Peptides against a protein of PDB entry 2YKT. Designs and how they scored, part 175

Target 1, 231 residues: chain A of PDB entry 2YKT
Amino acid sequence: SRSEEMHRLTENVYKTIMEQFNPSLRNFIAMGKNYEKALAGVTYAAKGYFDALVKMGELASESQGSKELGDVLFQMAEVHRQIQNQLEEMLKSFHNELLTQLEQKVELDSRYLSAALKKYQTEQRSKGDALDKCQAELKKLRKKSQGSKNPQKYSDKELQYIDAISNKQGELENYVSDGYKTALTEERRRFCFLVEKQCAVAKNSAAYHSKGKELLAQKLPLWQQACADPS

## One batch from the design tools (peptide; made by RFdiffusion4, then SolubleMPNN)

Design b2_p22_3_s1 (from b2_p22_3, 12 letters changed)
Fold by OpenDDE base, seed 3:
Structure b2_p22_3_s1 (fold): chain B 231 residues (1-231), chain A 22 residues (1-22)
Amino acid sequence: as target 1 above (231 residues)
Amino acid sequence: SEIEKEIEKLEKEIKELKELIE
């Protein structure tokens, strides 16, 4: 029946969120933590590299013919430090605004969805059982009427059951339909939340890239000319 | 009814969880 099909669809939406979306989201969070760790590793490794660059700058500063190149090397290291600071800020935001919030929500969501599905199932079953009971009673009444010498005695009751069945069928269909809409809304809300949080990440990432681009664009022409200008 | 009580219990739980998640 239409109501049965809609019921199955509704349950499938909840099951998809619980069995596909939430586990995938947990994996997404785990991958995010790995990504954060790797970026932190990059930060640490970069520090070592640019500290070594500073050492080369110190040597240049001690030379007779390359003193000005020492300043260039120091500037390169300093620009990197500023870019790295921006990266650290981005990572902090990535952790606090995305990963932590998603982790908190996904943990509680399992309980929420379980309760929501159970409520829907309980009410759906209750309405279905009530409908089945009325249908069974009507069938029983019709059997009695067929065996009776006075079938007209049962005509009013038959009409009452028919009306009750019609009303209960309509209520069940409406309930299941609303349930399906609610389930789809729950699913969409979760995807929207993910999109919104990822937009925040994208904004922070854009700021990081912009800052790096600006700093390098400002200094790179100067650095490129350093060797062309004899001291 | 027992069913109504169960539904009310579930509704309360859902409400509490929504408040925690949102």
Scores: peptide ipSAE 0.262, ipTM 0.882, DockQ to the pose 0.019
Fold by OpenDDE base, seed 5:
Structure b2_p22_3_s1 (fold): chain B 231 residues (1-231), chain A 22 residues (1-22)
Amino acid sequence: as target 1 above (231 residues)
Amino acid sequence: SEIEKEIEKLEKEIKELKELIE
């Protein structure tokens, strides 16, 4: 029936969120943490590299013929430091605005969805059982009427059951329909939340890339000319 | 009814969980 099909669809939405979306989200969070850790590792490794570059700059500054190149090497290291600061800001946003918030929600969402689904199922079953009961009673009444010498005695009661069945059927259909809409809304809300949090991360990432581009664009021509200039 | 009581219990749980998540 229409109501049965829609009921199955409703349950499938909840099950998809619980069995597919939430586990995938947990994995997404885990991969995010791994990514964050790797970037932190890059930061540490980069510090060592550019500290070594500074050392090379110091040697140049002590030389007779390459003194000005020392300043260039120092500038390169300083620009890197500034870019790295922007990366650290992006990572803070990535952790605080995306990973932490998603992790907090996903841990409780399984319980929430379980309760929501159970409530829906309980109410749906209750309405279905009430409908079935009325249908069964009508069937019993009709059997009595067929065996009676006065079938007209049962006519009013039969009409009452028919009306009750119609009303209960309509109520069940409406309930299941509303349930399906609610389930779809729950699913959409979760995707929207993810998109919104990713937008915040993207904004901070854009700031990091923009700052790096600007700093390098400003200094790179100067650095490229350094070896052509006399000491 | 017993069913109504169960529904009420579930509604309370849902409400509490929503408050914790939000």
Scores: peptide ipSAE 0.266, ipTM 0.885, DockQ to the pose 0.018
Fold by OpenDDE base, seed 4:
Formats: sequence, C-alpha cells, structure tokens
Structure b2_p22_3_s1 (fold): chain B 231 residues (1-231), chain A 22 residues (1-22)
Amino acid sequence: as target 1 above (231 residues)
Amino acid sequence: SEIEKEIEKLEKEIKELKELIE
C-alpha cells in the first residue's frame, strides 16, 4: 500500500542517517584532524626555514657588496611571518568552529535518531494495528450478515465500520506522510549544518589566501629587482 | 496504555537529547 511504502521510505531515511551519514561524518572529522595536524606541522617547519633565511639575511647585511639583499631577505621572512599568522588563525577557526562542533553533535546524534525512529515506529504500529483491528471486525460483521436471515440488522454497523476504517486509514497516511517529511527535514538539517560550518571555514581560508596574495603582490616586484645591477 | 507509556518515555528521551545537542 501507499502508506506501507511511505513507511519504509521513512525508516530508510533514519537508517541512512544513522548507518551512512553519521559514520561518514565521523570519518570526515577524523580526516579533518589529520589535516589540521599536517598544517600545524607545516607551520612549525616553515618557522625553521624562514629563521634560517633570516640568518642568511644577516650575513648579507654584514657583507660589503650585498647589504641591500639583506633587507630583501628580511622582508621575505617578515612577509612569511604575517602569512603564517593568518594561517594559524584559520587553523584555530577550523578546529573550534568546524571540528569541535561536529564532533560534539555526532556523538549524541546516534542516540537521538534511535529514539526518534523508535517513537515513529511505535506510533505507526499502534495506528496500523488499530486499523487492522477495525478491518477485521468489519470482516467478521459481514460474515455474520451473510449468514443471517435479517441482513438489514447489520447495515448500520457496517457503515460505521466503513467510516471508521476510512478515518483511521486517513490518519495513518497523514501520520506516515508527516513522519517522512520530518525525517527528510532531519537529514537536510544535518547537511545544512555541515555546509554552514564549512562556509565559515572557507571564509577564514579566503582571508588567509587573500592576505598572502596581497603581501606577495606588493613585495615581489621589489624583490625581483634587487639583484639587478645598478645602472 | 503500555504503548502510550512507551511513547511518553521516548518523547522525554528525545527532548533531553535535543537539549544536549543544541
């Protein structure tokens, strides 16, 4: 029946969230943590590299013929420092606004969804059983009427059961329909949350890239000219 | 009824969990 099919669809939505979405989200969080760790590693390694570059700049500044190149090397290191600071801010946001929040939600969500599904199933079954009972009673009544010498005696009761069945069928269909909409809304809400949090990360990432682009665009032409022989 | 009691219990659990998640 239509109601049975919709019921199955509803259950499948909940199952998909619990068995596919949430496990995948946990994996996503784990991969995010790995990514964060790697970027932190890059930050640390970069510090060492550019500290060494500063040392090269110091040597240039002490030379008689390359003093101006010392300043260039210092500027390169400084620009990197500024870019790296922006990266660190992005990483903090990545951790606090995305990973932590997702992790907190996903751990509790399994329990929530289990309870929600169970509630839906319990109510759906209750309504279904009531409908089945009414249908069975109508069937019994019809059998009695067919065997009776006065079938008109049961006509009013038959009409009452027919009406009751119609009403219960409608209620069941509405309940299942609403349940399906609710389930889909639950699923969409979770995806939307992920998208929104990822958007926040994207904004912070954009700031990092923009700052880097700006600083390098400003300084790179100057650095490129530094090695040209004075005319 | 037993069913009503079960539903009520589940509703309470759902409410509590929602509050924890939000």
Scores: peptide ipSAE 0.255, ipTM 0.881, DockQ to the pose 0.018
Fold by OpenDDE base, seed 2:
Order: C-alpha cells, then sequence, then structure tokens
Structure b2_p22_3_s1 (fold): chain B 231 residues (1-231), chain A 22 residues (1-22)
C-alpha cells in the first residue's frame, strides 16, 4: 500500500543517517584530525628550516662583504613567521569551529535519531493497529449480518465502521507522509550543517593563502634584487 | 494508555537531546 511504502521510505531515511551518514561523518572528523596533525608537523619542521636560515643570515651579517644579504635572509625568515602565524590561526579555527563541533554533535545524534525513529515507529504502529482492529471488527460484523434474519439491524453500525476505517486510513497516510518529510528535513539539516562549517573553513583558508601571497609578493622583488646590488 | 506514555517519554528524550546538541 501507499502508506506501507512511504513508511519503508521513512525508516530508510533514518537508517541511512544512522548507518551511513554518521559513521562517515566520524571518519571525516578522524581524517580532519589527521590533516591537522600533519599540518602541525609541517609547522614544526618549517620552524627548524627557517631557524637554520636565520643562522645563515647571522653569518652573512658577520661577514665583511655580505652584510646586506643578512638582512634579506632575516626578512625571508620573518615573512615565513608571519605566514606560519596565519596558518596557526587557520588551524585553530579548523579545530574549534569544525572538528570539535562536529565531534560533539555526532555522538549525541545517534541517540537522538534512535529516539526519533522509535517514536515514529511507535506512533505508526499504533495507528496501524487501530486501523486493523476496525477492519477486523467490520469483517466480523459483516459475517454476523450475513447469518442474521434481520441484516438491517447492523446497517448503521456497518456504516460507522466504514467511516472509521476511512478516517483512520487517512490519518495514517498523513502521519506517514509527515514523518517522511520530517526525516528528509533531518537529513538535509545535517548536510547543511556540514556545508556551513566547511564554508567557514574555506573562508579561513582563503585568508591564510591571501596573506601569504601578499607578503611574498611584496618582498620577493626586493630579495631578487639583493645580489645584483653592490655593497 | 501505555503507548501514549511511551510516546511522551520518547518526546521528552528527543527534546533533551536537541537541547544538548544545539
Amino acid sequence: as target 1 above (231 residues)
Amino acid sequence: SEIEKEIEKLEKEIKELKELIE
């Protein structure tokens, strides 16, 4: 029946969220943490590299003929520091605005969805059982009427059951339909939340890349000219 | 009814969980 099919669809939506979306989201969070860790590793390694560059700058500054190149090397290291600071800000946002929030929600969501599905199932079953009961009673009444010498005696009651069945059928269909819409809305809400949080990450990432580009664009011509200028 | 009580219980749980998630 239409109601049965829609009921199955509704249950499938909840099951998809619980069995596919949420586990995938947990994996997404895990991969995000790995990504964050790797970037932190890059940060640490880069610090060592540019600290070594500073050392080279110090040596240049101590030389008799390459002093100005020391300043250039220091500037290179400083620009890196600024870029790194921007990266750290991005990572902080990535952690706090995306990973932490998703992690908190996904664990509680399993319980929520379980309860929501159970509620829907309970109400759906209740309405279905009530309908079945009325149908069964009508059937019994018809059998009784068929064996009676006065079938007209049961005519009014038969009409009452027919009306009740019609009403209950309509209510069940409406309930299941609404349930399906609700389930789809729940699913969409979760995807939208993910998209919105990822947009925030993208914004922060854009800021990081923009800052780096600006800093390097400003200084690179100067650095490229440094060796051409006699001191 | 028993069913109604169960539904009410579930509704309460759902509400509480929503508040925790938000």
Scores: peptide ipSAE 0.266, ipTM 0.884, DockQ to the pose 0.019

Design b2_p22_3_s3 (from b2_p22_3, 11 letters changed)
Fold by OpenDDE base, seed 3:
Structure b2_p22_3_s3 (fold): chain B 231 residues (1-231), chain A 22 residues (1-22)
Amino acid sequence: as target 1 above (231 residues)
Amino acid sequence: SSIEEKIKELEEKIEELRKEIE
């Protein structure tokens, strides 16, 4: 029946969130943590590289003919430090505003969805059972009427059951339809939340890239000319 | 009815959980 099909669709939405979306989200969080760790590793490795660059700058500063190049090398290291600070701020936001919040929500969501599905199922079943009961009673009444010498005695009751069945059928269909809409809304809300949080990440990432681009664009021409202008 | 009571309990639980998630 139409109501049965809609009921199956409704349950499938909840099951999809619980069995597909939430596990995938947990994996997404795990991959995010791995990504964060890797970026932290990059930060550490970069520090070593640019510390070594500073050492080269110190040697240049001690040289007789390359002193000005020492300053250039120091500037390169300093620009990197500033870019790295921006990256650290981005990572902090990535952790606190995305990963932590998603982790908190996904942990609680299983219980929420389980309860929501159970509520829907309980009420759907209750309405279905009530409908089935009325249908069964009508069938029983019709059997009695067929065997009776006075069938007209049951005509009013038959009409009442027919009306009740029609009403209960409509109520069940409406309930299941609303349930389906609610389930779809729950699913959409979760995707929207993910999109919104990822937008925040994108904004922070853009700020990081912009800062790096600006700093390098400002200094790179100066650095490129350093060897062409011997002192 | 017993079913109505169960539905009410589930509604309360859902509401509490919703508040925790939001």
Scores: peptide ipSAE 0.100, ipTM 0.771, DockQ to the pose 0.019
Fold by OpenDDE base, seed 1:
Order: structure tokens, then C-alpha cells, then sequence
Structure b2_p22_3_s3 (fold): chain B 231 residues (1-231), chain A 22 residues (1-22)
């Protein structure tokens, strides 16, 4: 029936969220944590590299013929430090504004969805059972009427059951339809939340890349000329 | 009814959980 089909669709939405979306989101969070860890590792490794570069700059500064190149090397290291600081800020946001929040929500969401689905199922079944009961009673009444010498006695009651069935059928259909819309809204809300949080991350990432581009664009021409310039 | 009580219980639980998620 129409209501049964819609009911199945509604349940499938909840099941999809619970069995597909939420597990995938957990995996997404896990992958995000791995990504964060790797980037933190990059930060640490980069520090060592550029600290070593500073050491080279110190040697240049101590030389008689390459003193000005020492400053260049120091500037290179400093620009890297600034870029790395921006990365760290991005990572903090990535952790606090995306991963932590998603982790908190996904953990609670299973319980929420389970309760929501159960509520829907309980009410749907209740309405369905009430409808079935009325249909069964009508059937019994009709059988009784057919066996009676005075069928007209049952005509008013039959009409009442028919009306009741019609009303209950309509209520069930409306309830299931609303349930489906609600389920779809729940699904969309979760995707929207993910998109919005990812947009925030993207903005922070863009800021990181922009800062790096700006700093390097400013300094790189100077560095490129350093060896060509006389001491 | 038992069903009404169950529905009410579930509604309360949902509301509680919703507040925790928000």
C-alpha cells in the first residue's frame, strides 16, 4: 500500500543515517585525526630543518665574505616560522571546530536517532493497528449483517466504520508522510552541518595558503638577488 | 494507555538527547 511504501522509505532514511552516515562520519573523523597528526609531524620535522637552516645562517654571518647571506637565510627561516604558525592555527581550528564537535555529535546521535525511529515506529504501528482493528470490525459486522434477517439494522453502524476507516487511513498516510519529511530533514541537517563545518575549515586553510603566498611573494625576489649583489 | 506512555517517554528522551547534541 501507499502508506506501507512510505513507511519503508521513512525507516530506510533512519537506517541509512544510522548504518551508513554515522559510521562513515566516524571514519571521516578518524581520517581527520590521522591527517592532523601527519600535519603536526610536518610541523615538527620542518622545525628541525629550518633550525638547521638558521645554523647555516649563523655560519654565513660569521664568514668574511658571506655575511649578508646570513641575513637572507635568517629571513627564510623566519618566513617559514610565520607560515608554520598559520598552519598551527589552522590545525587548532580543524581540531576544535570540526573534529571535536563532530565526534561529540556523532556519539550522541546514535541514541537520538534510535529513539526517534522508535517513536516513529511506535506511533505508526499504533495507528496501523487501530486501522486494522476497524477494518476487522467492519468485516465482522458485514458477516453478521449477511446472516441476519434484518440487514438494515446494521447499516448505520457499517457507515460509521467506513467513515472511521477512511479517517484512520488518512491519518496514517499523513503521519507517515510527515515522518518521511522529518526523516529527510534530519538527514539533510546532518549533511548541512558537515558542509558548514568543512567550509570553516576551508576558510582557515585558505588563510594559511594565502599567508604563505603573501610572505613568500614579498621576500622571494629579495632572496633571489642576494647572490647576484656584491658584498 | 501504555502506548501513550511509551510515546511520552520517547519524546522526553528525544528532547533530552537533542539538548545534549546542541
Amino acid sequence: as target 1 above (231 residues)
Amino acid sequence: SSIEEKIKELEEKIEELRKEIE
Scores: peptide ipSAE 0.102, ipTM 0.771, DockQ to the pose 0.019
Fold by OpenDDE base, seed 4:
Structure b2_p22_3_s3 (fold): chain B 231 residues (1-231), chain A 22 residues (1-22)
Amino acid sequence: as target 1 above (231 residues)
Amino acid sequence: SSIEEKIKELEEKIEELRKEIE
């Protein structure tokens, strides 16, 4: 029946969230942590590299013929420092605004969804059983009427059961329909939350990239000219 | 009824869990 099919669809939505979405989200969080760790590693390694670059700049500054290149090398290191600071801010946001919040929600969500599904199932079954009972009673009544010498005696009761069945069927269909909408809303809410958190990360990432682009665009022409002959 | 009681219990549990998630 239509109601049975919709019921199955509703259950499948909950199951999909619990068995597919949430495990995938946990994996996503794990991959995010790995990514964060790698970027932190890059930050540390970069510090060493640019510290070494500063040392090269110091040597240039002490030379007779390359003093101006010392300043260039210092500027390169400084620009990197500023870019790296922006990266660190992005990483903090990535951790605090995305990973932590997702982790907190996903750990509790399975319990919530299990209870929600169970509630839906319990109520759906209750309504279904009531409908089945009414249908069974109508069937019994019809059997009695067919065996009776006065079938008109049961006509009013038959109509009452028919009406009751119709009403209960409608209620069940409405309940299942609402349940399906609710389940879909639950699913959408979770995706929306993920999207929103990713948007926040994207904004912070954009700031990092923008700052880097700005600083390098400003300085790179100067650096490129530094090795030209002063003639 | 037993069913109504069970539904009520589940509703309470859901509400508690919602508060924890939010």
Scores: peptide ipSAE 0.112, ipTM 0.786, DockQ to the pose 0.018
Fold by OpenDDE base, seed 5:
Structure b2_p22_3_s3 (fold): chain B 231 residues (1-231), chain A 22 residues (1-22)
Amino acid sequence: as target 1 above (231 residues)
Amino acid sequence: SSIEEKIKELEEKIEELRKEIE
């Protein structure tokens, strides 16, 4: 029946969230943490590299013939520092605005969805059982009427059961329909939350890349010319 | 920038989607 099919669809939505979406989201969070850790490692390694570059700049500044190249090397290190600051801001947002919030949501969601599904199933079953009972009683009444010398005696009661069945069928269909809409809304809400948080991360990432591009574009021509200029 | 404009567009779309599911 239509109600049975819609009921199955409703249950499948909840099951998909619990068995597919949430595990995938947990994996996404784990991969995000790994990515964050790797970027932190890059930050540390980069610091060592550019500190060593500064040392080379110091040596150049102490030389008689390469003093101006010392300033160039210092500028390169400074630009890196500024780019690194932007990266750290991006990583902070990545951690606080995406990973932490997603982790909090997914941790609570399993219990919530289980309870929501159980509530729906209980009420759906209750309404279904009530309908089945009325149908069974009508069937019994009809059998009794067929064996009676006065079938007209049962006509009013038969009409009452038919009306009750119709009403309960309608109620069940409406309940299942609303349940399906609710389930779809729950699924959509979770995807929207993910998209919203990822959008915030993307905004901060754009700022990082923009700042880096601007700084390097400004200085690179100067650095490229440095070796052509006399000391 | 073009990227910032696209982000703004997406943020607006997300807000619309949020209203639809409230």
Scores: peptide ipSAE 0.016, ipTM 0.470, DockQ to the pose 0.509

Design b2_p22_3_s4 (from b2_p22_3, 8 letters changed)
Fold by OpenDDE base, seed 4:
Structure b2_p22_3_s4 (fold): chain B 231 residues (1-231), chain A 22 residues (1-22)
Amino acid sequence: as target 1 above (231 residues)
Amino acid sequence: SEIEEKIEELEKEIAKLKEEIA
């Protein structure tokens, strides 16, 4: 029946969220944590590299013939520090605004979806059973009427069951239809939340890249000329 | 949390529905 098909579709939406979306989201969070860790590792490794560059700058500053190159090397290290600070801000946002929030939601979502599905199933079954009962009673009544010497005695009851069946069928169809719409809305809400959070990450990432580009574009011409300038 | 509150509400509704069916 149409109602049975729509019921199956509704259950499948909940199952898809619980069995496909949520596990995939957990994996997404895990991969995000790995990415964060790797970027933190890059930050640490880069600090060591540019600290060593500062040391080279100190040596240049102590020389008689390369003092100006010492300042250039210090500037290179300082620009790196500023870029790295921007990266750290991005990572902080990535952790606090995306990963933590997704982790908190996905942890509770399994329980929520289970309860929501159970509620839907319970009510759907209740309405279905009530309909089946009325249909069964109508069949019994019709059998009694066919065997009776006075079939008119059962006519009013037959009409009552027919009306009840019609009303219950309509109610069941409407309930299942609304249930399907609700399930689809739940699915869409989760995808939208992910998209919105990822947009925030993208904005922060853009700020990081922009700052780096600006700083390097400003200083790079100066650094490129440093060796060409007479000492 | 908001989600926990919703879960509790749903659980109450389920309990009520079960009582009505019984």
Scores: peptide ipSAE 0.026, ipTM 0.606, DockQ to the pose 0.022
Fold by OpenDDE base, seed 2:
Structure b2_p22_3_s4 (fold): chain B 231 residues (1-231), chain A 22 residues (1-22)
Amino acid sequence: as target 1 above (231 residues)
Amino acid sequence: SEIEEKIEELEKEIAKLKEEIA
């Protein structure tokens, strides 16, 4: 029946969220944490590299013929520091605005969805059982009527059961339909949340990339010419 | 009824959890 099919679809939505979406989201969070860790590692390693570059700049500054190149090397290191600062800001946002928030929600969501599904199932079953009961009673009544010498005696009751069955069928269909819409809304809400959080990350990432590009574009021509300039 | 009571309990739980997730 239509109601049975819709019921199945509704349950499948909840199951998909619980068994596919949420586990995948947990994996996404885990991969995000790994990515964050790797980027933090890059930052640390870069510090060592550019600290060494500063040392080279110091040596240049102490030289008789390469003093100006010392400033260039210092600038290179400083620009990198600025880029790394921007990266750190991006990482903070990545952690706080995406990973932490997703993690908090996903931990509670299983319980929520379980309860929601259980509620739906309980009500659906209740309505279904009530319908079945009315149908069974009508069947019994009809059997009695067929065996009776006065079938008209049961006519009013028969009409009442028919009406009740019709009403209960309609209620069940509406309930299941609404349940399906609710389930789909729950699913959509979760995807929307993910999209919104990822948008925030994207904005911060864009800022990082833009800052880096800007700083390097500004200084690179100067650095490229440094060796050609007389001391 | 017993079913109604169970539904009410579930509704309360859902409401609580929804607030915690929000």
Scores: peptide ipSAE 0.085, ipTM 0.755, DockQ to the pose 0.019
Fold by OpenDDE base, seed 5:
Structure b2_p22_3_s4 (fold): chain B 231 residues (1-231), chain A 22 residues (1-22)
Amino acid sequence: as target 1 above (231 residues)
Amino acid sequence: SEIEEKIEELEKEIAKLKEEIA
């Protein structure tokens, strides 16, 4: 029946969220943490590299013929420091605005979905059983009527059962239909949340990239001329 | 009925969980 098919679809939506979406989201979070750790590692390694560059700048500053190049090397290190600071800010946002929030939600969501599905199943079954009972009673009544010398005695009661069946069937169909819509909405809400959080990350990432581009674009021409202009 | 009681319990649990998630 249409109701049975829609019921199966509804259950499948909940199962898909619980068995596919949530585990995949947990994996996504784990991969995000790995990515964050790697980027933090890059930041740390970069610090060592540019600290060494500063040391080279110090040596240049102490030289008789390369003093001006010392300043250039210091500027290079400073610009990199600023870029790395922006990266660290982006990483903090990535952690706090995406990973932490997703982790909190996914942890609670399994319990929520389980309860929601159980509620739906319980109510659906209850309505279905009530319908089946009425149908069974009507069948029994019809059998009695066929064996009776006065079938007209049962006509009013038969009509009552027919009406009850019709009403219960309608209620069941409406309930299942609403349940399906609700389930789809729950699924969509979870994807939307992910998209929104990822958009925030993207915005912060864009800011990081823009800042780096601006700083380098400003200074690079000056650095390129440093060796051509002997002091 | 037993079914109604079960539904009510589930509703309470759902409400609590929604509050925690929101």
Scores: peptide ipSAE 0.074, ipTM 0.750, DockQ to the pose 0.019
Fold by OpenDDE base, seed 3:
Formats: C-alpha cells, sequence, structure tokens
Structure b2_p22_3_s4 (fold): chain B 231 residues (1-231), chain A 22 residues (1-22)
C-alpha cells in the first residue's frame, strides 16, 4: 500500500543517517584529527629548518663580505614565523570550532535518532493497529448481519465503521507522509551543519593563505635585490 | 493508554536531546 511504502521510505532515511551518515561523520572527524596532527608536525619540522636558517644568517653577519645577507636571512626566518603563527591560529579554530563540536554532536545524535525513530514507529504502529481493529470489527459486523434475520439493524453501525476506516486510513497516510518529510529534514539539517562548519574552516584557511601571500609578496623583492646587488 | 504514555515519554526524551545537541 501507499502508506506501507512511505513507511519503509521513512525508516530507510533514519537508517541511512544512523548507519551511514553518522559513522562516516565519525570517520571524517578522525581524518580531521589526523590532518591536524600532520600539520602540527609540519610546523615543528619547519621550525627546525628556519632555526637552521637563522644560524646561517648569524654566520653571514659574522663574515667580512656578507654581513648584509645576514639581515636578509633573518628576515626570511621572521616572515616564516609570522606565517606559522597564522597557521597555528587556524589550527586552533579547526580543532575547537569544527572537530570538537562535530564530535560532541555525533555522539549525542545516536540517542536522539534512536528515540525519534522509536517514537515514529510507535505512533505509526498504533495508528495501524487501530485501523486494523476497525477493519476487523467491520468484518465481524458484516458476518453477523448476514446471519441475522434483520440485517437492517446493523446498517448504521456498518456505515460508522466504514467512515472510521476511511478516516483512520487518511490519518495514517498523513502521519507517515509527515514522518517522511521530518526524516528528510533531519537528514538535510545534518548535512547543512557540516557544510556551514566547513565553510567557517575554509574562511579561516583563506585568511591564513592570504596573510602568507601578503608577507612574502612584500619582502621577496627586497631579498632578491639584496642578492643581485652586492654591497 | 500505555501507547500514549510511551509516546509522551519518547517526546520528552527527544526534546531533552534536542536541547543538548543544539
Amino acid sequence: as target 1 above (231 residues)
Amino acid sequence: SEIEEKIEELEKEIAKLKEEIA
């Protein structure tokens, strides 16, 4: 029946969220943590590299013929430090505003969805059972009427059951239909939340890249000039 | 009915969980 088909669709939406979306989201969070860790590792490694660059700058400053290049090397290291600070800020935001929040929500969501599905199923079953009962009563009444010497005695009651069945059928269909819409809305809400959070991360990332580009664009010509024009 | 009571309980639980997730 139409109601049965819609019911199956509704349950499938909840099933998809619980068995596909949420596990995938947990994996997404895990991969995010791995990504964060890798970036932290890059930061640490970069520090060592540019600290070594500073050492080269010190040597240049101590030289007789390359003193000015020492300052250039120091500036290169300093710009890197500033860029790295921006990255660290981005990573903090990534952790606190995306990963932590998603992790908290996904853990609670399992309980919520379970309860929501159970509520839907309970109500759907209740309405279905009421319909079945009414149909069964009508059948009994018709049997009784057929065996009676006065079938007209039951005519009004038969009409009442027919009307009740029609109404209950309509209510069931409407409930299941609304349930399906609700389930789809729940699914969409979760995807939208993910998109919105990822947009925030993207904005922060863009800011990081922009700052780095600006700093390098400002200094790079000066550094190139220093190499080309010996003092 | 028992069914109605169960539905009400579930509704309360859902409401609580919504607040926690929000």
Scores: peptide ipSAE 0.068, ipTM 0.744, DockQ to the pose 0.019

